# Peptides against a protein of PDB entry 6RO1, part 120

Target 1, 216 residues: chain A of PDB entry 6RO1
Amino acid sequence: LGKEIEEYIHKPKYCLPFLQPGRLVKVKNEGDDFGWGVVVNFSKKSNVKPNSGELDPLYVVEVLLRCSKESLKNSATEAAKPAKPDEKGEMQVVPVLVHLLSAISSVRLYIPKDLRPVDNRQSVLKSIQEVQKRFPDGIPLLDPIDDMGIQDQGLKKVIQKVEAFEHRMYSHPLHNDPNLETVYTLCEKKAQIAIDIKSAKRELKKARTVLQMDEL

## One batch from the design tools (peptide; made by RFdiffusion4, then SolubleMPNN)

Design b2_p22_4_s3 (from b2_p22_4, 9 letters changed)
Fold by OpenDDE base, seed 5:
Structure b2_p22_4_s3 (fold): chain B 216 residues (1-216), chain A 22 residues (1-22)
Amino acid sequence: as target 1 above (216 residues)
Amino acid sequence: MINYTKQIALGKKLGPNYEVYV
């Protein structure tokens, strides 16, 4: 269910109006959970679909994320990795594809104007940690329907199922209806498989583009 | 996803641009 909601909210047509500087967002990439970060800026890049010549705009958001120090040493050639749980890490501005946003908060932080100094970036981590302390049940989220204006009936049905599940879980904590946990786990698995299929199709399309460039 | 409804309800209460000074 959660991943089904993510597939709506990370679409550029819905999320771009909310990617203002200071917006709290959650970033996840292929098993790497960066947790909560802060939007610095976003850009639209022109991209040409390799097989159709069609313009497919890429949306990249620059996000302050807590990264592993090991990944920073190789930052010129390697993708940033999330800090380990026991690692302090370092806050870095990471270019993130918009479809890697897993959540968008209603919260906006004030960010330093100059993010070049390490201390200014690390101050933002302290601010995120303070927000997490203020909201022990989790950081406040934008409403996909009322705030983000998503009119998709499929999304509305998913949200209603989540609300009904959570209401039953909180009203009857001892009645773990094994059917509800199974349905939730199946919905999460189905949503993960749908993401994985979409990722694999994108990788296959990229690999075909590389093969076509090596044959020229 | 145990607190989604709470997170949404709180987001609605605070508004879509809730500024936090820390």
Scores: peptide ipSAE 0.686, ipTM 0.960, DockQ to the pose 0.616
Fold by OpenDDE base, seed 4:
Structure b2_p22_4_s3 (fold): chain B 216 residues (1-216), chain A 22 residues (1-22)
Amino acid sequence: as target 1 above (216 residues)
Amino acid sequence: MINYTKQIALGKKLGPNYEVYV
């Protein structure tokens, strides 16, 4: 259900009008969850499909994201990685393909004009954290129907299913369980462990591929 | 997905360009 909504909202046709500077967006790349970042700008890159010669425009959004310090050391050879939960991290402007946007907020932040100084980038992290404090149940989202103008009946049906699911969940007696926060924290930890295992398996596969190349 | 409906309701209440000064 959530992924099905993402498949609509990340389409350039729908999201490009909302990728203004200061827009809060959530970025996720194949198990790397960067969480909430801020749009700096976007660009259209001309790409030619190799088989058809057709112009397939790639849309790249520059997003200020909280990255691990380790990813900065390897920035010449490795893609940016999200900061660990307990890590301060460093805010970096990361070029992101538009299809990696998992959510778009109704919120816009004022951003410094010059993001070259680290202090200016880190000030934006403080602003994101302040917005998260103001909205403890989650950052406000653009309505994909009313705000983004998506008229697709498939999306409307998915949203109705999500609303009905959430209504049933909130009506469940366990929703008022004081242990619910503990259960959610455990579910988040379990999800993070599953991501870390998947990352470690990818690194192991890469390392094996490199070792196999050195044995050839 | 736990708070989607609430996040959408807040977005509608605040409008599509809710400016936050921090």
Scores: peptide ipSAE 0.689, ipTM 0.959, DockQ to the pose 0.612
Fold by OpenDDE base, seed 3:
Structure b2_p22_4_s3 (fold): chain B 216 residues (1-216), chain A 22 residues (1-22)
Amino acid sequence: as target 1 above (216 residues)
Amino acid sequence: MINYTKQIALGKKLGPNYEVYV
Protein backbone atom coordinates (compact mmCIF):
# COMPACT_ATOMS: atom_id res chain seq x y z
CA LEU B 1 0.00 0.00 0.00
CA GLY B 2 2.73 2.54 0.86
CA LYS B 3 4.50 1.78 -2.43
CA GLU B 4 1.24 2.34 -4.30
CA ILE B 5 0.99 5.85 -2.80
CA GLU B 6 4.64 6.50 -3.73
CA GLU B 7 3.84 5.68 -7.38
CA TYR B 8 1.42 8.62 -7.45
CA ILE B 9 3.25 11.28 -5.43
CA HIS B 10 6.61 10.96 -7.26
CA LYS B 11 5.01 11.78 -10.64
CA PRO B 12 6.29 15.15 -11.93
CA LYS B 13 2.70 16.23 -12.67
CA TYR B 14 1.95 16.17 -8.93
CA CYS B 15 5.21 16.73 -7.05
CA LEU B 16 7.00 19.50 -9.04
CA PRO B 17 5.03 22.39 -7.42
CA PHE B 18 6.26 21.17 -4.01
CA LEU B 19 9.98 20.80 -4.83
CA GLN B 20 10.89 24.21 -3.43
CA PRO B 21 14.23 24.81 -1.71
CA GLY B 22 14.13 23.56 1.87
CA ARG B 23 11.37 20.95 1.28
CA LEU B 24 11.99 17.73 3.21
CA VAL B 25 11.83 14.70 0.92
CA LYS B 26 12.55 11.01 1.40
CA VAL B 27 14.77 9.39 -1.23
CA LYS B 28 15.01 5.69 -2.08
CA ASN B 29 17.00 4.18 -4.92
CA GLU B 30 16.41 0.44 -5.31
CA GLY B 31 17.88 -1.11 -2.13
CA ASP B 32 19.40 2.21 -0.99
CA ASP B 33 17.29 4.17 1.52
CA PHE B 34 18.82 7.63 1.96
CA GLY B 35 16.07 8.60 4.39
CA TRP B 36 15.10 12.26 4.69
CA GLY B 37 16.94 14.92 2.73
CA VAL B 38 16.34 18.54 1.79
CA VAL B 39 15.57 19.90 -1.67
CA VAL B 40 18.14 22.42 -2.87
CA ASN B 41 16.70 23.00 -6.35
CA PHE B 42 15.19 21.17 -9.31
CA SER B 43 15.92 21.21 -13.03
CA LYS B 44 14.12 20.08 -16.12
CA LYS B 45 16.46 18.26 -18.49
CA SER B 46 15.37 17.81 -22.06
CA ASN B 47 15.85 14.21 -23.02
CA VAL B 48 15.22 13.18 -26.60
CA LYS B 49 13.98 9.61 -26.84
CA PRO B 50 16.34 8.09 -29.40
CA ASN B 51 13.59 6.15 -31.18
CA SER B 52 10.71 8.66 -31.37
CA GLY B 53 12.49 12.01 -31.43
CA GLU B 54 9.92 12.95 -28.78
CA LEU B 55 11.09 15.21 -26.01
CA ASP B 56 10.78 13.21 -22.81
CA PRO B 57 11.67 15.72 -20.10
CA LEU B 58 13.69 14.29 -17.23
CA TYR B 59 13.15 16.01 -13.93
CA VAL B 60 16.17 16.06 -11.64
CA VAL B 61 15.97 17.36 -8.10
CA GLU B 62 19.16 18.25 -6.25
CA VAL B 63 18.71 16.88 -2.75
CA LEU B 64 21.02 17.28 0.19
CA LEU B 65 21.39 13.68 1.40
CA ARG B 66 23.41 11.91 4.08
CA CYS B 67 25.93 9.88 2.09
CA SER B 68 28.57 7.37 3.12
CA LYS B 69 32.18 8.55 3.17
CA GLU B 70 32.93 5.86 0.59
CA SER B 71 30.52 7.61 -1.81
CA LEU B 72 32.73 10.70 -1.60
CA LYS B 73 35.83 8.77 -2.64
CA ASN B 74 34.07 7.18 -5.61
CA SER B 75 31.88 10.19 -6.52
CA ALA B 76 33.46 10.45 -9.97
CA THR B 77 32.54 6.88 -10.98
CA GLU B 78 29.86 5.57 -8.60
CA ALA B 79 26.42 6.65 -7.53
CA ALA B 80 26.14 8.07 -4.03
CA LYS B 81 25.27 5.51 -1.33
CA PRO B 82 23.41 6.22 1.91
CA ALA B 83 25.33 6.47 5.16
CA LYS B 84 25.20 3.39 7.38
CA PRO B 85 22.90 3.76 10.45
CA ASP B 86 25.87 4.05 12.83
CA GLU B 87 27.91 6.20 10.44
CA LYS B 88 27.90 9.98 10.78
CA GLY B 89 28.11 10.25 7.01
CA GLU B 90 28.47 13.45 5.04
CA MET B 91 25.73 15.62 3.61
CA GLN B 92 26.11 15.88 -0.17
CA VAL B 93 24.04 17.55 -2.85
CA VAL B 94 22.94 14.59 -4.97
CA PRO B 95 21.08 14.85 -8.28
CA VAL B 96 18.03 12.62 -7.86
CA LEU B 97 15.49 11.62 -10.48
CA VAL B 98 12.07 12.78 -9.26
CA HIS B 99 10.65 9.23 -9.42
CA LEU B 100 13.05 8.24 -6.60
CA LEU B 101 11.17 10.47 -4.13
CA SER B 102 9.29 8.13 -1.78
CA ALA B 103 7.77 10.84 0.43
CA ILE B 104 7.28 14.61 0.44
CA SER B 105 6.96 16.46 3.74
CA SER B 106 4.77 19.43 4.57
CA VAL B 107 7.90 20.77 6.32
CA ARG B 108 10.33 23.23 4.77
CA LEU B 109 13.70 23.99 6.35
CA TYR B 110 15.77 27.10 6.09
CA ILE B 111 18.98 26.11 4.32
CA PRO B 112 22.28 27.99 4.11
CA LYS B 113 22.66 30.05 0.95
CA ASP B 114 26.12 28.56 0.33
CA LEU B 115 26.24 24.77 0.56
CA ARG B 116 29.86 24.51 -0.67
CA PRO B 117 31.29 24.49 2.90
CA VAL B 118 31.01 21.08 4.60
CA ASP B 119 29.92 22.74 7.85
CA ASN B 120 26.94 24.38 6.14
CA ARG B 121 25.85 21.02 4.69
CA GLN B 122 26.32 19.27 8.04
CA SER B 123 24.24 21.96 9.78
CA VAL B 124 21.28 20.83 7.65
CA LEU B 125 21.70 17.28 8.99
CA LYS B 126 21.35 18.67 12.52
CA SER B 127 18.18 20.47 11.40
CA ILE B 128 16.73 17.23 9.93
CA GLN B 129 17.55 15.38 13.16
CA GLU B 130 15.86 18.10 15.22
CA VAL B 131 12.73 17.86 13.05
CA GLN B 132 12.74 14.07 13.52
CA LYS B 133 12.94 14.58 17.31
CA ARG B 134 9.97 17.00 17.20
CA PHE B 135 7.93 14.44 15.25
CA PRO B 136 8.57 11.04 16.92
CA ASP B 137 5.69 9.40 14.99
CA GLY B 138 7.37 10.45 11.72
CA ILE B 139 7.89 13.65 9.75
CA PRO B 140 4.61 15.32 8.64
CA LEU B 141 3.58 14.53 5.05
CA LEU B 142 1.84 16.54 2.37
CA ASP B 143 -1.70 15.34 1.86
CA PRO B 144 -1.75 13.77 -1.63
CA ILE B 145 -5.40 14.75 -2.13
CA ASP B 146 -5.86 18.09 -0.39
CA ASP B 147 -2.34 19.57 -0.66
CA MET B 148 -1.04 17.92 -3.85
CA GLY B 149 -4.42 18.02 -5.64
CA ILE B 150 -4.28 14.39 -6.85
CA GLN B 151 -7.83 13.53 -7.95
CA ASP B 152 -7.09 9.96 -9.03
CA GLN B 153 -9.72 7.54 -7.71
CA GLY B 154 -7.13 4.77 -7.53
CA LEU B 155 -5.07 6.80 -5.05
CA LYS B 156 -8.17 7.66 -2.98
CA LYS B 157 -8.97 3.93 -2.70
CA VAL B 158 -5.39 3.14 -1.65
CA ILE B 159 -5.43 5.86 1.03
CA GLN B 160 -8.80 4.61 2.34
CA LYS B 161 -7.32 1.10 2.61
CA VAL B 162 -4.28 2.45 4.49
CA GLU B 163 -6.52 4.43 6.87
CA ALA B 164 -8.75 1.41 7.48
CA PHE B 165 -5.70 -0.79 8.06
CA GLU B 166 -4.02 1.63 10.46
CA HIS B 167 -7.31 2.12 12.32
CA ARG B 168 -7.61 -1.67 12.77
CA MET B 169 -3.95 -1.93 13.79
CA TYR B 170 -4.30 0.83 16.41
CA SER B 171 -7.62 -0.53 17.72
CA HIS B 172 -6.13 -4.03 18.08
CA PRO B 173 -2.48 -3.44 19.15
CA LEU B 174 -2.13 -7.00 20.52
CA HIS B 175 -3.79 -8.58 17.51
CA ASN B 176 -1.12 -8.47 14.95
CA ASP B 177 -3.80 -10.13 12.89
CA PRO B 178 -1.50 -12.38 10.87
CA ASN B 179 -4.01 -11.83 8.09
CA LEU B 180 -3.27 -8.08 8.09
CA GLU B 181 0.50 -8.57 7.78
CA THR B 182 -0.25 -11.14 5.10
CA VAL B 183 -2.56 -8.67 3.30
CA TYR B 184 0.15 -5.98 3.50
CA THR B 185 2.83 -8.38 2.30
CA LEU B 186 0.45 -9.47 -0.49
CA CYS B 187 -0.32 -5.84 -1.36
CA GLU B 188 3.41 -5.04 -1.41
CA LYS B 189 4.08 -8.14 -3.51
CA LYS B 190 1.21 -7.17 -5.82
CA ALA B 191 2.56 -3.62 -6.06
CA GLN B 192 6.05 -4.98 -6.76
CA ILE B 193 4.63 -7.36 -9.39
CA ALA B 194 2.75 -4.43 -10.95
CA ILE B 195 6.01 -2.42 -11.02
CA ASP B 196 7.87 -5.41 -12.47
CA ILE B 197 5.15 -5.91 -15.12
CA LYS B 198 5.30 -2.20 -15.93
CA SER B 199 9.11 -2.39 -16.11
CA ALA B 200 8.96 -5.54 -18.25
CA LYS B 201 6.41 -3.83 -20.53
CA ARG B 202 8.75 -0.83 -20.82
CA GLU B 203 11.67 -3.13 -21.60
CA LEU B 204 9.54 -5.04 -24.10
CA LYS B 205 8.55 -1.73 -25.69
CA LYS B 206 12.24 -0.73 -25.79
CA ALA B 207 13.18 -4.13 -27.20
CA ARG B 208 10.43 -3.81 -29.83
CA THR B 209 11.70 -0.36 -30.75
CA VAL B 210 15.26 -1.74 -31.00
CA LEU B 211 13.99 -4.67 -33.09
CA GLN B 212 12.09 -2.24 -35.31
CA MET B 213 15.32 -0.29 -35.78
CA ASP B 214 17.21 -3.48 -36.67
CA GLU B 215 14.53 -4.35 -39.26
CA LEU B 216 15.05 -0.93 -40.87
CA MET A 1 4.10 0.53 13.25
CA ILE A 2 2.75 2.35 10.18
CA ASN A 3 2.14 6.00 11.00
CA TYR A 4 0.97 7.28 7.62
CA THR A 5 -2.38 8.54 8.92
CA LYS A 6 -0.64 10.40 11.76
CA GLN A 7 1.93 11.92 9.40
CA ILE A 8 -0.85 13.11 7.06
CA ALA A 9 -2.92 14.48 9.96
CA LEU A 10 0.11 16.46 11.17
CA GLY A 11 0.82 17.70 7.65
CA LYS A 12 -2.78 18.91 7.33
CA LYS A 13 -2.59 20.61 10.72
CA LEU A 14 0.70 22.37 9.97
CA GLY A 15 -0.08 23.29 6.36
CA PRO A 16 1.76 22.52 3.11
CA ASN A 17 4.65 24.96 3.79
CA TYR A 18 5.37 24.55 7.47
CA GLU A 19 8.61 26.43 8.04
CA VAL A 20 10.96 25.13 10.70
CA TYR A 21 13.80 27.19 12.06
CA VAL A 22 16.46 24.94 13.61
Scores: peptide ipSAE 0.684, ipTM 0.958, DockQ to the pose 0.630
Fold by OpenDDE base, seed 1:
Structure b2_p22_4_s3 (fold): chain B 216 residues (1-216), chain A 22 residues (1-22)
Amino acid sequence: as target 1 above (216 residues)
Amino acid sequence: MINYTKQIALGKKLGPNYEVYV
């Protein structure tokens, strides 16, 4: 259900009008959850499909994201990695494909005019953390129907299912059933373990490829 | 815990360009 909503809101035809400087957005790339970041700017890149010669425009949004310090040591060609939960991290301006936006907030932050100084970028992290404190139930979202103007009936049905599910969850006297929290925590842990296994398999494959090149 | 409905309700209340000074 949540992922089905994401498939609508990240479409350029819907989200581009809302990618103004200071907009809070959530960024997720496969197993890498960057959490909430701030839009700096966006650009349209012309791309030509190799097989059809058709223009396939790529939309790139520059987002100020909390990155791991380890990812900053690796060359400018490596994709930024999210900071670990226990890590302070460093705020970096990261070029993000628009389809990697998992949420768009109704909130806009004031950002420093110059983001080259580390202190200016880190000030924005403090601002994000303050917004998260003000909204303990989660950062406010744009309404995909009323604010974003998405008229798709499929999306409306998904939202209605989410609302009905959440209403049942909160109205059920067993909502505080320790078993439900345990099942959710186990599902989240299982999902994280599946991501970690996939990442470890990718690293093992990369390490094997490097070892095979050193044996040649 | 899914709080989507609450997050949308807050977004509607605040408007699509809620400016925060921190």
Scores: peptide ipSAE 0.671, ipTM 0.956, DockQ to the pose 0.633

Design b2_p22_4_s4 (from b2_p22_4, 12 letters changed)
Fold by OpenDDE base, seed 5:
Structure b2_p22_4_s4 (fold): chain B 216 residues (1-216), chain A 22 residues (1-22)
Amino acid sequence: as target 1 above (216 residues)
Amino acid sequence: MINYTKQIALGKKLGADYEVYI
């Protein structure tokens, strides 16, 4: 369910109008969960599909993310990694592909105009942590339907299922239905399998292309 | 995803561009 919503909201046609400076966003790259970060800017990059020569524009958002200090030492050659739970980390401006946005908040922060000083970047981490304290049930989200204007009936059905599930979870004390944890685990597993199938289909398409290029 | 409905309801209440100065 959550990942099914994510597959709609991270589409450029829906999220780009909301990627203003200061917007809170969650970033996840495969196994790497960066948590909440702050949008600095976005850019459209020209990209050519390797197989068709067709123009496929890439959208890159620069996000202030809490990164491990170890990944920063090798920053010239290695992708940024999220800070470990026990690590302070360092806030860095990281270029993120728009499809790696897992959530978009209704909240916008004021950010320093100059993010070159470490202290200015670390001040934004303090602001994120303060927002998280103000919202103990989780940071406020944009409504995909009413705020983002997504008219897709598939998304509406997913949201209705989430609402009905959460309503049942809050209406019945969690202690009495052993099926709730199982349903969550199954929904998360189903969502993970759907991503893995989509990834595997992309890899198969890439592998078929490499084979076609080696036969020419 | 235990609080999605709450997070959406709060987002609607605060508005799509809720500015926070800290």
Scores: peptide ipSAE 0.673, ipTM 0.957, DockQ to the pose 0.660
Fold by OpenDDE base, seed 3:
Structure b2_p22_4_s4 (fold): chain B 216 residues (1-216), chain A 22 residues (1-22)
Amino acid sequence: as target 1 above (216 residues)
Amino acid sequence: MINYTKQIALGKKLGADYEVYI
């Protein structure tokens, strides 16, 4: 269910208006959970699709993220890695593809104008941590429907299922309703299958692209 | 515990551009 909501909110059509400087966003890349970071800027990069010559715009958001110190040493060759929970880490401005945003907060922070000094970047981490302390049950989120204007009936149905699930879980905290875990596991499996189908379709499209290039 | 509904309710209460000074 949560992953199904993410698949809507990270679409450029919906999220770009909310990627203002200071916006709190959650970043996840595969197995790498960066947690909450702060938007610094966004850019539209023109990407030319190799086969169609069609301009497929890539949207990149620069996000202040808590990175491991090891990722800083390898920053020239390797992608940034999240800091371990026990590690202080270092705040870095990381270029993030917009589809890697897993959540968008209603909260906006004031950020230093100059983020080149380490101390200015680390001050933003203190601000994130203070927001997390103020909201112990989780950082406030933008409403995908009311704030983000997403009219998709599929999303509305997913949100209604989440609300009904959370209500049942709250009403019956001791009933691990085995049906409830089953519904989550089925929703996660369905979300994973949908990702795998989407990945397989991308690979099939790439393979067809390669085959079309080998036939030229 | 999934707190999505609570996080959304707080977002609605605070507004879409809730500014925090720290």
Scores: peptide ipSAE 0.669, ipTM 0.955, DockQ to the pose 0.615
Fold by OpenDDE base, seed 2:
Structure b2_p22_4_s4 (fold): chain B 216 residues (1-216), chain A 22 residues (1-22)
Amino acid sequence: as target 1 above (216 residues)
Amino acid sequence: MINYTKQIALGKKLGADYEVYI
């Protein structure tokens, strides 16, 4: 259900109008959950499909994200990683493919005009944390239907299922439907397994690339 | 996804461009 909503909202035709500077967005890259970050800007990159020569526009959003300090040392060669829970981390502007946006907030923050100073970037983390404190049940979201104008019947059906599910969950204390927790846990496990398979495939590809470089 | 309806309801209440200065 949640992932099915994400598959609609991250489509450029729907989300691009809402990727203004200061917009709160949630970023997830496979196993790497960055949580909430702030849009700095977006860009359309011309991409040519390698096999067809067809113009496939790549949409990249620059998002200010809390990154691990370890990942920043290798920033020229390695993708930024999210800060560990116990780590302070550092706010960095990360280029993110638009399909890696898992949520789009109705909230827009005022951000410093100059994000080159570390202190200016870290001030935005304080602002995100303050917004999270104000909204203990979760940061406010754009309505995919009313705000984003998505008329897709598939999405409407998914949202109706989520609403009906949450209504049942609030009407029946979580303690009365052990099957529901089991289904969620199974969906989370299935999602985690899919992530683990994809990470393992990446490591295998990196290991093969390193081995091929050592044989040259 | 436990609070989606609450998050949407808050978004609707605050508006699509709820500006926060902190």
Scores: peptide ipSAE 0.671, ipTM 0.957, DockQ to the pose 0.598
Fold by OpenDDE base, seed 1:
Structure b2_p22_4_s4 (fold): chain B 216 residues (1-216), chain A 22 residues (1-22)
Amino acid sequence: as target 1 above (216 residues)
Amino acid sequence: MINYTKQIALGKKLGADYEVYI
């Protein structure tokens, strides 16, 4: 259901009008979830399909994303990687194909005019974190129908299914659908394992710092 | 937990260009 909504909103014909500077967007590339970033700019690239000679325009959005510091060392040859949950990461302007947008927020941030200084980029991360703090249940989204103007009946049916599903989840405690409980328990276990790994790495870092102090 | 409906409702309430100064 969520993925089915994404397949509509990431289409250039729908999302391009909303890719203004400062727009909050969520970026996902296969297994790599970058989370929320901020649109800096977008561009249309001419692409020619090799077999048909047809012009297939590629749309690239420059998004300020929290990247792993390891991925920055090889940034000329390797795709940016998301910051691990346990690392601070660094905000980088990453060229992203528009179909990798998984969500578009109604929120727009003010961004620094010059994003070359690391401190200016890191200030935007603080702003994203403050927005996330203000909206603990999730960052506000553009309405695909009312805001984005998508008239597709398939999308309307998917949204209605999501609304009906969420209504059932909030109206009845999870105890009545064993499959749903299993999926949520697996998601919660995965989230808890990620927290526990983060905690264990922090303790290991503290223990190493203490070990390095005892050797001086 | 999926909060899509709530995120959409907040988006509608705030408007399509909700500007945040931080």
Scores: peptide ipSAE 0.673, ipTM 0.954, DockQ to the pose 0.502

Design b2_p22_5_s1 (from b2_p22_5, 10 letters changed)
Fold by OpenDDE base, seed 3:
Structure b2_p22_5_s1 (fold): chain B 216 residues (1-216), chain A 22 residues (1-22)
Amino acid sequence: as target 1 above (216 residues)
Amino acid sequence: SREELRKKIEEFEEEQRKKLEE
């Protein structure tokens, strides 16, 4: 259910107004979870190939992300990789497609004007860590309905189901069951697999449409 | 509560603003 909410939040139609510099966002690219980063800027890239119809504009957001030092050495040819949990990593400005945003926080940080110095980028990591300390239950999220103003009835139904599920879960006597975390992890894995399948199907459909256009 | 969360966010943002002005 949380993943179904993500499918609405990452849509440019809904999230673009909230991608101001300093906004905390969570970035996930396939198997790579970068965790929480900070928006620096965003740009609209038109993939208007002159001969192919108006392709939906791609939106790229520049996000300060904690990257592995190993990936930075190969940065000329390979995409940045997230820092390992035991690694300090290095904060880098990474161009991210907007649909890779898994969450948007209600928190907006002040960021240094010049992010070229490593120390300025690392200071932002300290600020993220301070937010995490202030919110031990997790960084606060924008409310899709109340904060983001999403009027989609499908989302409202999903939210209602989530709230009902959460209420049942927290009221359930098994809420104190140590196996609850395991069940949650399994549910998250199942939900991730379902999203990955849906994404793969969408990519296949796009690839088929491109192939059909080339055969035409 | 949502109101308590909002207050905590505002307090944090003010603290961060002060740290950057120092």
Scores: peptide ipSAE 0.280, ipTM 0.832, DockQ to the pose 0.772
Fold by OpenDDE base, seed 4:
Structure b2_p22_5_s1 (fold): chain B 216 residues (1-216), chain A 22 residues (1-22)
Amino acid sequence: as target 1 above (216 residues)
Amino acid sequence: SREELRKKIEEFEEEQRKKLEE
């Protein structure tokens, strides 16, 4: 169900107004979890679909992310990789397609005007870590309804189902829930939607390879 | 609560603003 919400949030029509410099965002690309980064800027690039000639704008957000130093050495030919858990890594500005944003925070940081110096980039990591310390239960997320103003009825139905499911889980242990069948049906629907999302992501990947991100 | 969370965010952002003005 969280993944269903993600599919709404990462759509340009909903998220673009919130991609201001300093916005905390979570980036995930094909199993690479970069974790939390900070928006530097975004751009709209004109793209023409090769087969249809239809204009399909690409939205690229430059995000300051903690990257592996090893990946930086090969940066001319390879996409940036997230820092390993045991690695300090280095903060780098990485161009990211908007659909790769897995979460958007309600928190907006102040960032240095000049991100060319390594120290300025690393200072942003310290700020992210400070936010994480302030919010031990996790960095706060934008509410898709109340903060982002998404009016999509499909999303509202998803949220209602999540809330109903959570209410049942917390009110009655799953083993004692007389509505177990309803809970299972919701879990199955969640699983199906997760499959559909995975399929859609694969189709997008076929159309927009990681190699295209390096060319953007 | 959501209000407490909002307040905590605002306090943090204000602290960050002050640090950048120094």
Scores: peptide ipSAE 0.292, ipTM 0.839, DockQ to the pose 0.714
Fold by OpenDDE base, seed 2:
Structure b2_p22_5_s1 (fold): chain B 216 residues (1-216), chain A 22 residues (1-22)
Amino acid sequence: as target 1 above (216 residues)
Amino acid sequence: SREELRKKIEEFEEEQRKKLEE
């Protein structure tokens, strides 16, 4: 259901009016979850489809994202990668295609005018962390109907189902069970461990590839 | 409530504005 909502909100028709500087957005790219970042700038680029010659506009949003330091060193050749969970990372301005936005917040931050200094970029991370602290249940999202004005009947049906599900979930006696928080925390830890294992396997594969090249 | 959430957002945004003006 959440994924179905994402399919609506990332469409330029709906999201472009809300991509102002300072808007909190969540970015995901091919399994790379950058988490929450902040919109810096938006640009429309003309793209020509190679086969039809038709103009297909590309919408690119520059987003401040927490990136791995390793990806920054290779920024000339490699796409930015999200910071590892235990890594401090560095806030960088990353050009993101609009369809890679998985969520848009109702929160809009004030950002420094000059984002060239590292300290100014890191100050934005502190602001994001402060928002997360104030909203422990998650950063507030734009309402797709009330805030974004989406009139699609399919979306309305999805939202109705979500609301009904949430109502049932919160009305369930187990919601007040202290064990539920423990279960959620364990599920989050399990998910994090799975990510860490995947990362470690990738590093091991890279190390083996390098070792094989040295043996050749 | 949605209204309480909106108030918290507005309060946060106002605090951030004040910090940047200092």
Scores: peptide ipSAE 0.276, ipTM 0.832, DockQ to the pose 0.607
Fold by OpenDDE base, seed 5:
Structure b2_p22_5_s1 (fold): chain B 216 residues (1-216), chain A 22 residues (1-22)
Amino acid sequence: as target 1 above (216 residues)
Amino acid sequence: SREELRKKIEEFEEEQRKKLEE
């Protein structure tokens, strides 16, 4: 259910107005979880689809993320990797495609004007850690309906299901059962599989459309 | 409550603003 909400939130149509400097965002890329970072800037890039010649705008967000020190040594040629749990890491400004944003916070931080000094970047990490301490139940998220103004009926139905599930979970006397973590992990896996199936179906439909255009 | 959460966010943002003005 959380991943179904993510599919709406990361769409440029909905998230772009909220990608201001200082906005807390969560970034995930191909199994790499960077966790929470801070938006520095965003840009629109023109991209031409190779097969259709259609202009498909790409949106790139510069996000200050906690990266491994090993990835910094190869910074010119290799993609940034997230810091290991036991590593201090280093805060780096990483260009991220908007569709890789898994969450957007209601919290906006004040960031230093100059992020070139390492100390200024590391000060932002301290601010993120302070937010996490202030909100032990998790960093607060933007409400997709009330804050982001998303009118999609599919999203409204998903949110209603989430709220109903949460209400049932918290009203149940067994909500403190250690099996809850296993249920959450299974729900996350199921949601990922559903996204992957939907993505594969979209790619198959696009491939069929291209094949039909080549046959005309 | 959502209102309490909003208040906590506003309080945090004000504290951060004060720290940057110092």
Scores: peptide ipSAE 0.291, ipTM 0.838, DockQ to the pose 0.752

